Peptides against a protein of PDB entry 8OXM. Designs and how they scored, part 70

Target 1, 371 residues: chain A of PDB entry 8OXM
Amino acid sequence: FKAEFRLAGGVNLPKIIDCVGSDGKERRQLVKGRDDLRQDAVMQQVFQMCNTLLQRNTETRKRKLTICTYKVVPLSQRSGVLEWCTGTVPIGEFLVNNEDGAHKRYRPNDFSAFQCQKKMMEVQKKSFEEKYEVFMDVCQNFQPVFRYFCMEKFLDPAIWFEKRLAYTRSVATSSIVGYILGLGDRHVQNILINEQSAELVHIDLGVAFEQGKILPTPETVPFRLTRDIVDGMGITGVEGVFRRCCEKTMEVMRNSQETLLTIVEVLLYDPLFDWTMNPLKALYLQQRPEDETELHPTLNADDQECKRNLSDIDQSFNKVAERVLMRLQEKLKGVEEGTVLSVGGQVNLLIQQAIDPKNLSRLFPGWKAWV

## One batch from the design tools (peptide; aimed at target 1 G366 K368)

Design b2_p23_7_s1 (made by RFdiffusion4, then SolubleMPNN; from b2_p23_7, 12 letters changed)
Fold by OpenDDE base, seed 5:
Structure b2_p23_7_s1 (fold): chain B 371 residues (1-371), chain A 23 residues (1-23)
Amino acid sequence: as target 1 above (371 residues)
Amino acid sequence: TEEALKERARKVVENMELALKRS
């Protein structure tokens, strides 16, 4: 192991450590806390199952629809290492790095990432109307640049086109699988891009089963489909390849409902898998700069058992688990807002919800919905 | 402030309860 480490970003500030294997090869490792690694490990197993379902279907197999997975290795009772995908970068580091972000390089006359964040923080406690107006002003003065990722990394036009297609397919597969599992906290530091494959790697999987909807600022989008995410797809945006790959992924998920329900049921009742949102975790995920100085000491405090009576905890847990299963069953039947939709209708609704500037303007400023 | 933290924690509980009532 090297003595130096880099922060990967995200809430828990995971440490990237370079290690030399017994084979003499350098490998990057991501070091996280125990509980985060257990949640990530469980979700990686679910993603591997989803990949198996996608490989069985001829249409999804021909399109190479997969969600990227990584290996989790426990180090101790309190820590573990994720095998960091060598040659990945957080999309936030590429787009909005303070020193050399793509927005600063390609759009030097636009608002800075700091100005955008400041404007959205100033309206955080305001009405939805005021948030929408300021979000539209930010979006007008902060134009998407993520098309330049593939242009910088892939100089050959044929390779560039293939990699842009791989990116679009990866966004579609991860968006639909993420929606079915209710994956939240999809901020720009929790999504990596592979610099060789152009595929996305989702990290920090601790907000699942729609627990993002119970945060102090509820999540209002089914997945991340922001302007930069769409810009990376090229001129057709969400139309054509992305939409078709979403529909084909959703068809496989809906046709696999019994298998998905059975596995999620086992996971929801696994006593080793804490998927429930607690108030301290919710406060930590949506820290305000004003609160950073006060919350840092309490994160090292032992789990002070909020002494709810054990009986009230178990009854509340079972009711939440039953509800998660019911909502998963609805999604897999195409039930949205009390209406049964076709696969095309359901995918269309999810795309419209994800790109709606009214939904995007309501997100927590730390999610960076303008990126 | 401790009051701002308590208010945010209360909003989490209220959102959990509102979630539970919409089922």
Scores: peptide ipSAE 0.095, ipTM 0.739, DockQ to the pose 0.045
OpenDDE base, seeds 1, 2, 3, 4: peptide ipSAE 0.005, 0.010, 0.055, 0.008; ipTM 0.298, 0.392, 0.688, 0.358; seed 1 fails the geometry check

Design b2_p23_7_s2 (made by RFdiffusion4, then SolubleMPNN; from b2_p23_7, 10 letters changed)
Fold by OpenDDE base, seed 3:
Structure b2_p23_7_s2 (fold): chain B 371 residues (1-371), chain A 23 residues (1-23)
Amino acid sequence: as target 1 above (371 residues)
Amino acid sequence: TEEALKEKAEKQVKNMQLALEKE
């Protein structure tokens, strides 16, 4: 380990440590404090299994459809070392960095990222109608710029086209796999982009199995398909390559139903894998500036022994796990809102839900649905 | 086979549990 560390931005102030391996190679490592890196480790294994399924299918293999994975080394229940994805940047850092963000560089007359966030925070406790109107005003005055990522990084037109295609495929694969697994908390800091491959790396996988829907502000979208995410695909947006890659990914997932159910069942009943949403985690993910004052650091997680009888906890847990498995089975059958859909119909519904400004306007302001 | 993927998954989960029990 080098004696120097850098702080990565974020609520847990993860420490970036440079480690020299026994092979003499420097590897950046992210030390997250307080996060259960076991959740990330487990979800990385699920992603590796999804990648194995995608590599077996000729159509998904031909398209190189993969979800990017990273090494997680859990050091304890509350600490671990993420092998930092060298050559990645958070999409939020590229787009909405306060000084040098792409929005400020390419759209200097638009609202600042701070103005957008402030406007959405002011309406956070308001009606859905008021949230929608303010969200539409924010969107009108904050136009997408993520197309410029590939244009800045890849000056050769042929390379640029290949990288834009790789990006679009990565968004499609991660969106569908993420939807099947019920992956939440897909804010702009939890999605990294590789500066060389243009592929996305999803981090902070602690909100899974649709547990984002039971947050104080429920998640209303199946995955992140915001205006900047779409702008990175180029002129066709969600049509053509993205849609076809989503359909081919969904086809592989649906055809692998029994395998995916068995994997998720083992994980849901693993006593070491705390996938359930708890009040402290919910408060952490959706903390309001007003709520910072009352969190005395002395709430040891141990003292909320709500002595619900162990039997009632176990029965309630089992009912939640069964509900998650049933919902996963429905998704893998193409059952949406009690209707059986084709792969194309299901993918179309998910795309429409993800881009609907009514759904986006209802998200927690920290998710930054206007980016 | 799909069974060999299940068995590999179960073995990976078991190996993770065993690794976590040894710390």
Scores: peptide ipSAE 0.008, ipTM 0.410, DockQ to the pose 0.022
OpenDDE base, seeds 1, 2, 4, 5: peptide ipSAE 0.000, 0.007, 0.000, 0.000; ipTM 0.349, 0.329, 0.340, 0.280

Design b2_p23_7_s3 (made by RFdiffusion4, then SolubleMPNN; from b2_p23_7, 11 letters changed)
Fold by OpenDDE base, seed 1:
Structure b2_p23_7_s3 (fold): chain B 371 residues (1-371), chain A 23 residues (1-23)
Amino acid sequence: as target 1 above (371 residues)
Amino acid sequence: TEEALKERARKVMENLELALKSE
């Protein structure tokens, strides 16, 4: 291990540790120190299964629809080594790094990422109308630049085109599978892009099964499809390749209903898989700068075994698990808001929900819905 | 124990692989 570590971006401040193996090869490792890496490990397994389903279907196989997975080695209940996604960068780092972020480089006269965040935080407690107006002002003065990622990395036009298609397919696959699993909106630091493949890697999978909807500021989008995410697809945006890849992914997911339900049921009832949102996790995920000053590290979470009255908690847990399974079954049937939709209708609804400025304006400002 | 956690994660994976093979 090198004595130096770098902080990876993201809410959980994971430490990047450079390890020299016994083979003399330097390997970057991500060490999470506070999060249950079991959630990430379990979700990677679910992604591998989704990839197996996608590989069995001829249409999704021909389109090379896959979710990028990473190896998770849990070291303890609170620590583990992620095999660092070598050759990846957080999209947030590329887009909104304070020094050389793409927004600053390509749009120097736009609002800074900090100015955008400040404006949206000022209206956080305001009406939805006020949030929408300020979000539209922010969006007007913070134009998308993620198209430049592929243009910077892939100078050959044929390679550039291929990589833009790989990116678009990766966004589509991860968006639909992420919706089915209820991952919701993803912080820009928790989406990595591979600098060689242009494929996305989703990390920090601690919010699943629509638990983002029970946060103090509930999520309002089925997945992250912000303006920069769309800009990376190029001129066609969400139309054409993205939409078709979403539809084909959704078709495979809906046709695999029994498998997916069985898998998720086993996971929901695994006593080692704490997928439930707890108040501390909710506070941490939506921490305001005002709240950082009072969270002295001196909350010794004493192992007060709150004698969780086992009976009432088991009943509440079972009801939440049943609700998650019911909602998963609805999604896999194409039931949205009590209406049965076709695959195309469902995918269209999800895309419209994800790109709607009204929904984006209502998200937690810390998640930077304008990026 | 850490070993019990690994073994349970392994069992979940095995059950999942079995469910995927039974189709």
Scores: peptide ipSAE 0.020, ipTM 0.385, DockQ to the pose 0.022
OpenDDE base, seeds 2, 3, 4, 5: peptide ipSAE 0.020, 0.020, 0.010, 0.000; ipTM 0.385, 0.391, 0.420, 0.280

Design b2_p23_7_s4 (made by RFdiffusion4, then SolubleMPNN; from b2_p23_7, 10 letters changed)
Fold by OpenDDE base, seed 2:
Structure b2_p23_7_s4 (fold): chain B 371 residues (1-371), chain A 23 residues (1-23)
Amino acid sequence: as target 1 above (371 residues)
Amino acid sequence: TEKALKERAEKVMKNLELALEKE
């Protein structure tokens, strides 16, 4: 390791350390000092298994459908080493950076990212109707610009087209795999884009198995398919390549039902894999900027004496795990809202749910559903 | 211990890979 470190951006200010590998190559590593990286490590392993399933199928292999993975080495409950995704940028940094964000550069007369955030925060406790109206006003005055990512990075037209296709395939694969696993908290800082491949890297995998639905503001979309995500696909949007890649990914997932259920069952009952939502985690994920000042975690050691009988905690946990497995089985059977759907019908429903402005307007403002 | 956590994760992975190879 080098003696020097850099700070990464973000609330937790993770340390970027440079290490020299046994091959003499310098590699950057991210040291997270507060997050439980065990969940990220386990979910990366699940993604590798999903990639194996996708590589076995001829139609998904031909399309190079993969979810991007990174190396996670959990060191403790509160520390770990991530392979820093070299040559990646958060989509939020590209889109809505305060000084040089693509929205400001390409749409200087639109609302600022701050104005959009403020408007949605003002209606956070309002009706769904008021949230929808303000969300539509924000969307009208904040037009998508993510098409410019590939245009800025890939000047050759043939390379540009290939990279836009790689992006679209990456969104499709990660969206369907993420839906099957119930992956939440897909805000614009938890999705990185590779500046060389145009593929997405999903980070911070701490909301899985639909635990985003039990947040104080429930998640209302199956995955992130917001206007900028769609704009990055180019003129075809969700139609054509994206839809076909979703269908082929869903087909592989549904045909791998027994394998996926067995994998998830083992993970749900692993005592080292804390996938459950807790009140502190919920508060951390949906904290207001105003609430950051009061939560010094004076976790006095004494609040461990909620001796909920070990039996009642275990029974509650088992009932949640059973419900997660049942819902996973439903998804893999194509059961949506009590109806069995074809792969095309299920994928269509998920796309419609993900792009619905009514669903998007109900999300926590920190998720930035207008981006 | 960190080593025991890593060995357990590697063992779970190896068991999952072996389960995926038998199908």
Scores: peptide ipSAE 0.011, ipTM 0.413, DockQ to the pose 0.021
OpenDDE base, seeds 1, 3, 4, 5: peptide ipSAE 0.009, 0.010, 0.010, 0.008; ipTM 0.447, 0.402, 0.430, 0.457

Design b2_p23_8 (made by RFdiffusion4)
Pose (drawn by RFdiffusion4):
Structure b2_p23_8 (pose): chain A 334 residues (1-279, 317-371), chain P 23 residues (1-23)
Amino acid sequence: FKAEFRLAGGVNLPKIIDCVGSDGKERRQLVKGRDDLRQDAVMQQVFQMCNTLLQRNTETRKRKLTICTYKVVPLSQRSGVLEWCTGTVPIGEFLVNNEDGAHKRYRPNDFSAFQCQKKMMEVQKKSFEEKYEVFMDVCQNFQPVFRYFCMEKFLDPAIWFEKRLAYTRSVATSSIVGYILGLGDRHVQNILINEQSAELVHIDLGVAFEQGKILPTPETVPFRLTRDIVDGMGITGVEGVFRRCCEKTMEVMRNSQETLLTIVEVLLYDPLFDWTMNPFNKVAERVLMRLQEKLKGVEEGTVLSVGGQVNLLIQQAIDPKNLSRLFPGWKAWV
Amino acid sequence: SEIEEERAEQIEEEREEEAEELA
């Protein structure tokens, strides 16, 4: 074990450690004290199940739809450990870096990230109209730059298109699974982009199962589909590869709702922390009902096709009205 | 409930601090 450890930041102060194995290769682990990783263990298990189901289905096997997973080992009710992701860079560090940010490098005339943060801080005390107007003004003077990422990393057009296609597929699959699982904490620091495969990886998974509505600032989107992600998908935008991949993933999930419910039914017997405190779990049953409604497409008794559900999700995600009410730290304009 | 409210506040404080660091 290495004698030094680093802090990853945050109120809980997670610890980063390096271990040298028998082969001598250093492996980085993240021990997360004062936090419950049992929910993250369930998220990783359902991620692996979705990846296996996508691999089994012939329609998605050809499209090579995969979910990037990292191992999470719970150690106690209030602690655990997880595998650190190597060879990945944060999206916000690439895009909105103060020193060498992509938006500053490509569009020096556009508004800086500091100006946008100042405007968002000044406008959180305003009303809906002023928030919508400021958001539209910020979007008018802040063009997406993320489309140049593979252009700056993959000079060969074949590799560039391959990486772009893998990025689009990974974004579609991750967005579908996050909507199904109700993942809400999807700001720039929770998503890591690989420098080689260009596939997005979700690392935080801190809050899910429709927990953003509980937060003071409700999450009005099911997944992150900001202007940068859509521009980076290509000229076609959401239409094309993203829509078809979303439809295929939704079809696979409708076909495997039995396996998904079997995986998620681990609750109601060993409830995790932050639940059933302050004295057939209530919130567990509620989230199981919500997940079942999402999977069956019933909601309030209404039937919705896979294509219609995908179109509705796209409309909700790209709607500036929903983006205006989001948390300023979520970086909706980014 | 009080624990959930305190955790919700801590999450939004973390987001705010990380956004300020980026700006």

Design b2_p23_8_s1 (made by RFdiffusion4, then SolubleMPNN; from b2_p23_8, 13 letters changed)
Fold by OpenDDE base, seed 4:
Structure b2_p23_8_s1 (fold): chain B 371 residues (1-371), chain A 23 residues (1-23)
Amino acid sequence: as target 1 above (371 residues)
Amino acid sequence: DEVLKEKAKKILENLEKAAKELA
């Protein structure tokens, strides 16, 4: 290990360390402190299984539909080493970095990322109507710029086109796999983009199995498909390549129902896989930037004394696990709001839900649904 | 399907083993 480390930013101040492998290759590693990387490790393995299903199907294999995975080595309950995705940047860093973010560079007269966040935080406790109106004002004065990522990184027009297609395919695959696994909306710092492949890497998989719906501000979208995410696809947006890749991914997922149910069932009942939302985790995930300073000490409180009575935990846990399995089965059958949909109908509904400014306006402001 | 079920089992066994080695 090199003696020098960089901070990747974020609440947990993950350390980027360079290590030399036994093969003599330098590898960047993200050392997350304070996070349980077991959930990330499990979800990466689920993604590898989904990738195996996608590679077996001719239509998804031809389209190179994959969810990007990274190696996770949990070192403890509160530490682990991620194989840092070398040559990736958080989409949030590219878009809304305070110094040189793409919004500031390309749209200098738009609202700052801070102004947008402030406006949405001011209405956080207001009606859905007030949230929607302010969200529309924010969106009008904060126009998407993520198209410029591929334009900056890929100067050759043919390469640019292929990379934009790779991005669009990556968004489609991760969106549908993420929906099936109930990853919900993804914070802009938890989506990395590979600067060479234009593929997305989802990190920090601490919300799965629709546990985002039980947050203090519940998730209202099936996956992140915000205006910048769509802008990165180019002029066709969600139409054409994205929609078709979503449909083909969903087709493979639905046709793999028994396998996916078996996998998720085993994971839900794994005593080492804490997928359940706890109040501390919920508070942490929806912490206000202003509150970040105060909660650092209290998360170190001795969890020694919650001798959870084993009997009441098992019944509540089993009911939640059963509900997750039932909802997963519904998704894999194309059951949405009590109606059985075709793959195209289901994908269309999910896209419409994900891009609906009414749903986006109801999200937690900390997750920046206007980006 | 069996190969994926077996891979899922092996994943869980490896997670259990890793958890026992970290405990």
Scores: peptide ipSAE 0.023, ipTM 0.562, DockQ to the pose 0.022
OpenDDE base, seeds 1, 2, 3, 5: peptide ipSAE 0.023, 0.019, 0.020, 0.011; ipTM 0.491, 0.469, 0.443, 0.456

Design b2_p23_8_s2 (made by RFdiffusion4, then SolubleMPNN; from b2_p23_8, 12 letters changed)
Fold by OpenDDE base, seed 5:
Structure b2_p23_8_s2 (fold): chain B 371 residues (1-371), chain A 23 residues (1-23)
Amino acid sequence: as target 1 above (371 residues)
Amino acid sequence: SELLEEKNKKIVENLLKAAEELA
């Protein structure tokens, strides 16, 4: 191990450590010090399974539809080593870095990222109508710039076009797989982009099976399809390549219903896989940056009082697991709001839900729905 | 580390095997 570390962006300030292997090769490792990396490890295995299903289908294989995976070595319940995806950057670091973010470089007369966040924090406890109005004002004065990622990285026009297609396919695959698995907490620091492939890498997979819907500020979108995410696709936006790749991914997921249900059932009942949302995790995920100073959780919550009878905890857990399996089965049947939809109908509904400014305006301000 | 890699590998192998038996 080298003694030097770099800080990666994000709340937990994860440390990038250069490790020399026994083979003499340098490997970059991300050390997370507070999160249960077992969740990330389990979800990477589920993504590998989804990739196997996508590779078996001729239409998804021809389109190279895959979700990017990385190696996770959990060291403890609160620490582990991630194989750092060399040559990746958080989309938030590219877009809204304080000094040299793409929004500041390409839109110097727009609102700053700080002004946008401040405006949305001021209305956080207000009505949905007030949140919507302020979100629309923010969106009008904060125009998308993510198209410039591929333009900066890929100077050859043919390479640029190929990489923009790879990006669009990666967004489509990860959006549909993420929806089926109920992935939440898709903020701009939890999504990396590969600077060579233009593919997305999803990290911090601790909010799964729609547990984002039970947060103090519920998640209202099936996946991240914000204005910058769409801008990276180019002039066609969500139409054409993105929609077709979503439909083909959804078709493979629906045709693999039995396999996906069996896998998720085994994971939900694994006593080593804590997928349930707990109150401390919910508070941590939606903590305000201003509250970081005072809440040292000297919640030494004595583990004593939440000894509700082991029997009542187990019965409550089993009921939540059953509900998750039922909802997964509905998604894989195309059941949305009590109606059975075609693959095209289901994908269309999910796209409309994800781009709806009313849904986006209701998200926690830390999710940065205007980016 | 090896025990965790082996456990993760065994979970992946079991999931792959279950997917092959259902395909």
Scores: peptide ipSAE 0.017, ipTM 0.523, DockQ to the pose 0.019
OpenDDE base, seeds 1, 2, 3, 4: peptide ipSAE 0.009, 0.010, 0.010, 0.006; ipTM 0.443, 0.465, 0.458, 0.347

Design b2_p23_8_s3 (made by RFdiffusion4, then SolubleMPNN; from b2_p23_8, 14 letters changed)
Fold by OpenDDE base, seed 3:
Structure b2_p23_8_s3 (fold): chain B 371 residues (1-371), chain A 23 residues (1-23)
Amino acid sequence: as target 1 above (371 residues)
Amino acid sequence: DEEIKKRNEEIIKNLEEAAKKLA
């Protein structure tokens, strides 16, 4: 280990450490201090299985549809080492860094990222109508700039086109796989972009199986398809390549129903895989920056043994697990809101839900739905 | 620490065995 470490951005302040291997190679490692890295490790294995399914299908293989994975080494229930994806940056750091963010560089007369966040925080406890109006004002005065990522990194037009295509494919694959698995907490710091491949790397996989819907501010979108995410696709936006890649990914997922159900069933009933949302985790994910000062870590998770009888805990857990499996089965059948949809119909509904400003305006302000 | 490592190795092994049955 080198004596120096860097802090990665984000609430957990994960430490980036440089490790020299026995092979003499330097490897960056991310040390997370409070997250259950088992969830990340398990979800990476599920993503590898999804990638295997996508590689077996000719249409998805031809499109190189993959979800990017990283190595996770869990050290404890609350700590571990992630192999840091060398040459990746959080999309939030590129877009909304306070000093040199792309929004400030390309749109200097727009609202600052801070002004946008402040406006949305002021209406956080207000009606959905007031949230929508303020969100629309923020969006009008904060125009997307993520197209410039590929333009800055890839000066050759042919390379630029291929990288923008790789980006669009990566967004499509991760969006559909993430939706099937019910992946939440897709804020701009939990999505990295590879500066060489233009592919996305999803980190912090602790909100899965639609547990984002039971947060104090529920998640209202199936995946992140915000204006900057769409702007990175270029002039076609969600049409053409993105839509077709979503449809082909969804087709493979639906055709792999038995495999996916079996995998998720094993995970849901694993007593070591705490996928359920707990109140402390919910508070942590939706904590206000102003409240950071007083939550001393002295709530030993040990003392709130509310001894609900083991039998009542097990019965409640089993009912939640069964509900998750039923909802996964519905998704894999194309059942949305009690209606059976075609692959194209289901993908269209998910895209419309993800881009709907009414859904986006209802999200927790920390999710930054205007980015 | 060793118990957590053993348990993680067992989870990985069970998932690898499940993946082999699906291959």
Scores: peptide ipSAE 0.022, ipTM 0.528, DockQ to the pose 0.021
OpenDDE base, seeds 1, 2, 4, 5: peptide ipSAE 0.000, 0.020, 0.013, 0.000; ipTM 0.304, 0.515, 0.482, 0.282; seed 5 fails the geometry check

Design b2_p23_8_s4 (made by RFdiffusion4, then SolubleMPNN; from b2_p23_8, 13 letters changed)
Fold by OpenDDE base, seed 4:
Structure b2_p23_8_s4 (fold): chain B 371 residues (1-371), chain A 23 residues (1-23)
Amino acid sequence: as target 1 above (371 residues)
Amino acid sequence: DKLLEERNAAIVKELEEAAKKLA
């Protein structure tokens, strides 16, 4: 280990440590000192299994549809080492970094990321109509810029096009796999983009199996498909390559129903895998400003409404696990809102749900659904 | 800037048509 460490951004101040392997190669490692990396480790194994299914199918293999994985070594309930995704940047850092974010660089007259967050926080406890109106005002004054990521990194037009396709395929694969596993909306700091491949790496997999729906502000989207995520696909947006890659990924997932159910069943009943949402974790996910280092749960006693959604947590672990398995089986059958859909119909519904400004406006403001 | 955007838009269109033929 080198004596020098860098802080990766974020609440938990993970330490980037350079390590020399027994092979003499330097490897960057991220040491998380406050998070249970077991969830990340388990979800990486699930992603590897999904990748194996995608590689067995000729159509998904030809399209190189994969979810990017990283190595996680949990050391304790509060510490572990992950292989640092070298040559990756959080999409949030690229887009909305306070000094040099792409929004500030390309759209200097738009609202600042802070102004957008403030406006959405002011309406957090307001009606869905008021949230929608303010979200539309924010979106009008905060135009997407993520197209410039590939344009800045890939100056050759042929390489640029290939990398934009790699990005679009990566978003499609991660969106559908993420939907099947119930990862929900992914915070912009928890999506890394590889500066060489343009592929996404999802980190901090603490919300799975639709546990984001039982948060104080429930998730309303199947995956993150915000305006910047779409802008990175270029002029076709969600149409063409993205839609086709979603359909082909969903087809493989639906055709692998028994395998996926068996895998998820084993994980849901693994006593070492705490996938359930707990009140402290819910508070951590939706009450912290991005910069707060310390776990002081300011239990403001007066939010009586948070107690009503917590009464669903008193369901026996088995009933929650059975409900997760039932919902997974529905997804894999194409059952959405009580209707059996084709792969194309299901993917279309999911895309429409994910891009709907009404759904996006209802998300937790801390997750920046306007980015 | 505008000339680079127009040139990029033309190259994008040609590559999208080529990708439609290869898909």
Scores: peptide ipSAE 0.010, ipTM 0.315, DockQ to the pose 0.013
OpenDDE base, seeds 1, 2, 3, 5: peptide ipSAE 0.000, 0.006, 0.021, 0.006; ipTM 0.278, 0.349, 0.363, 0.286; seeds 3, 5 fail the geometry check

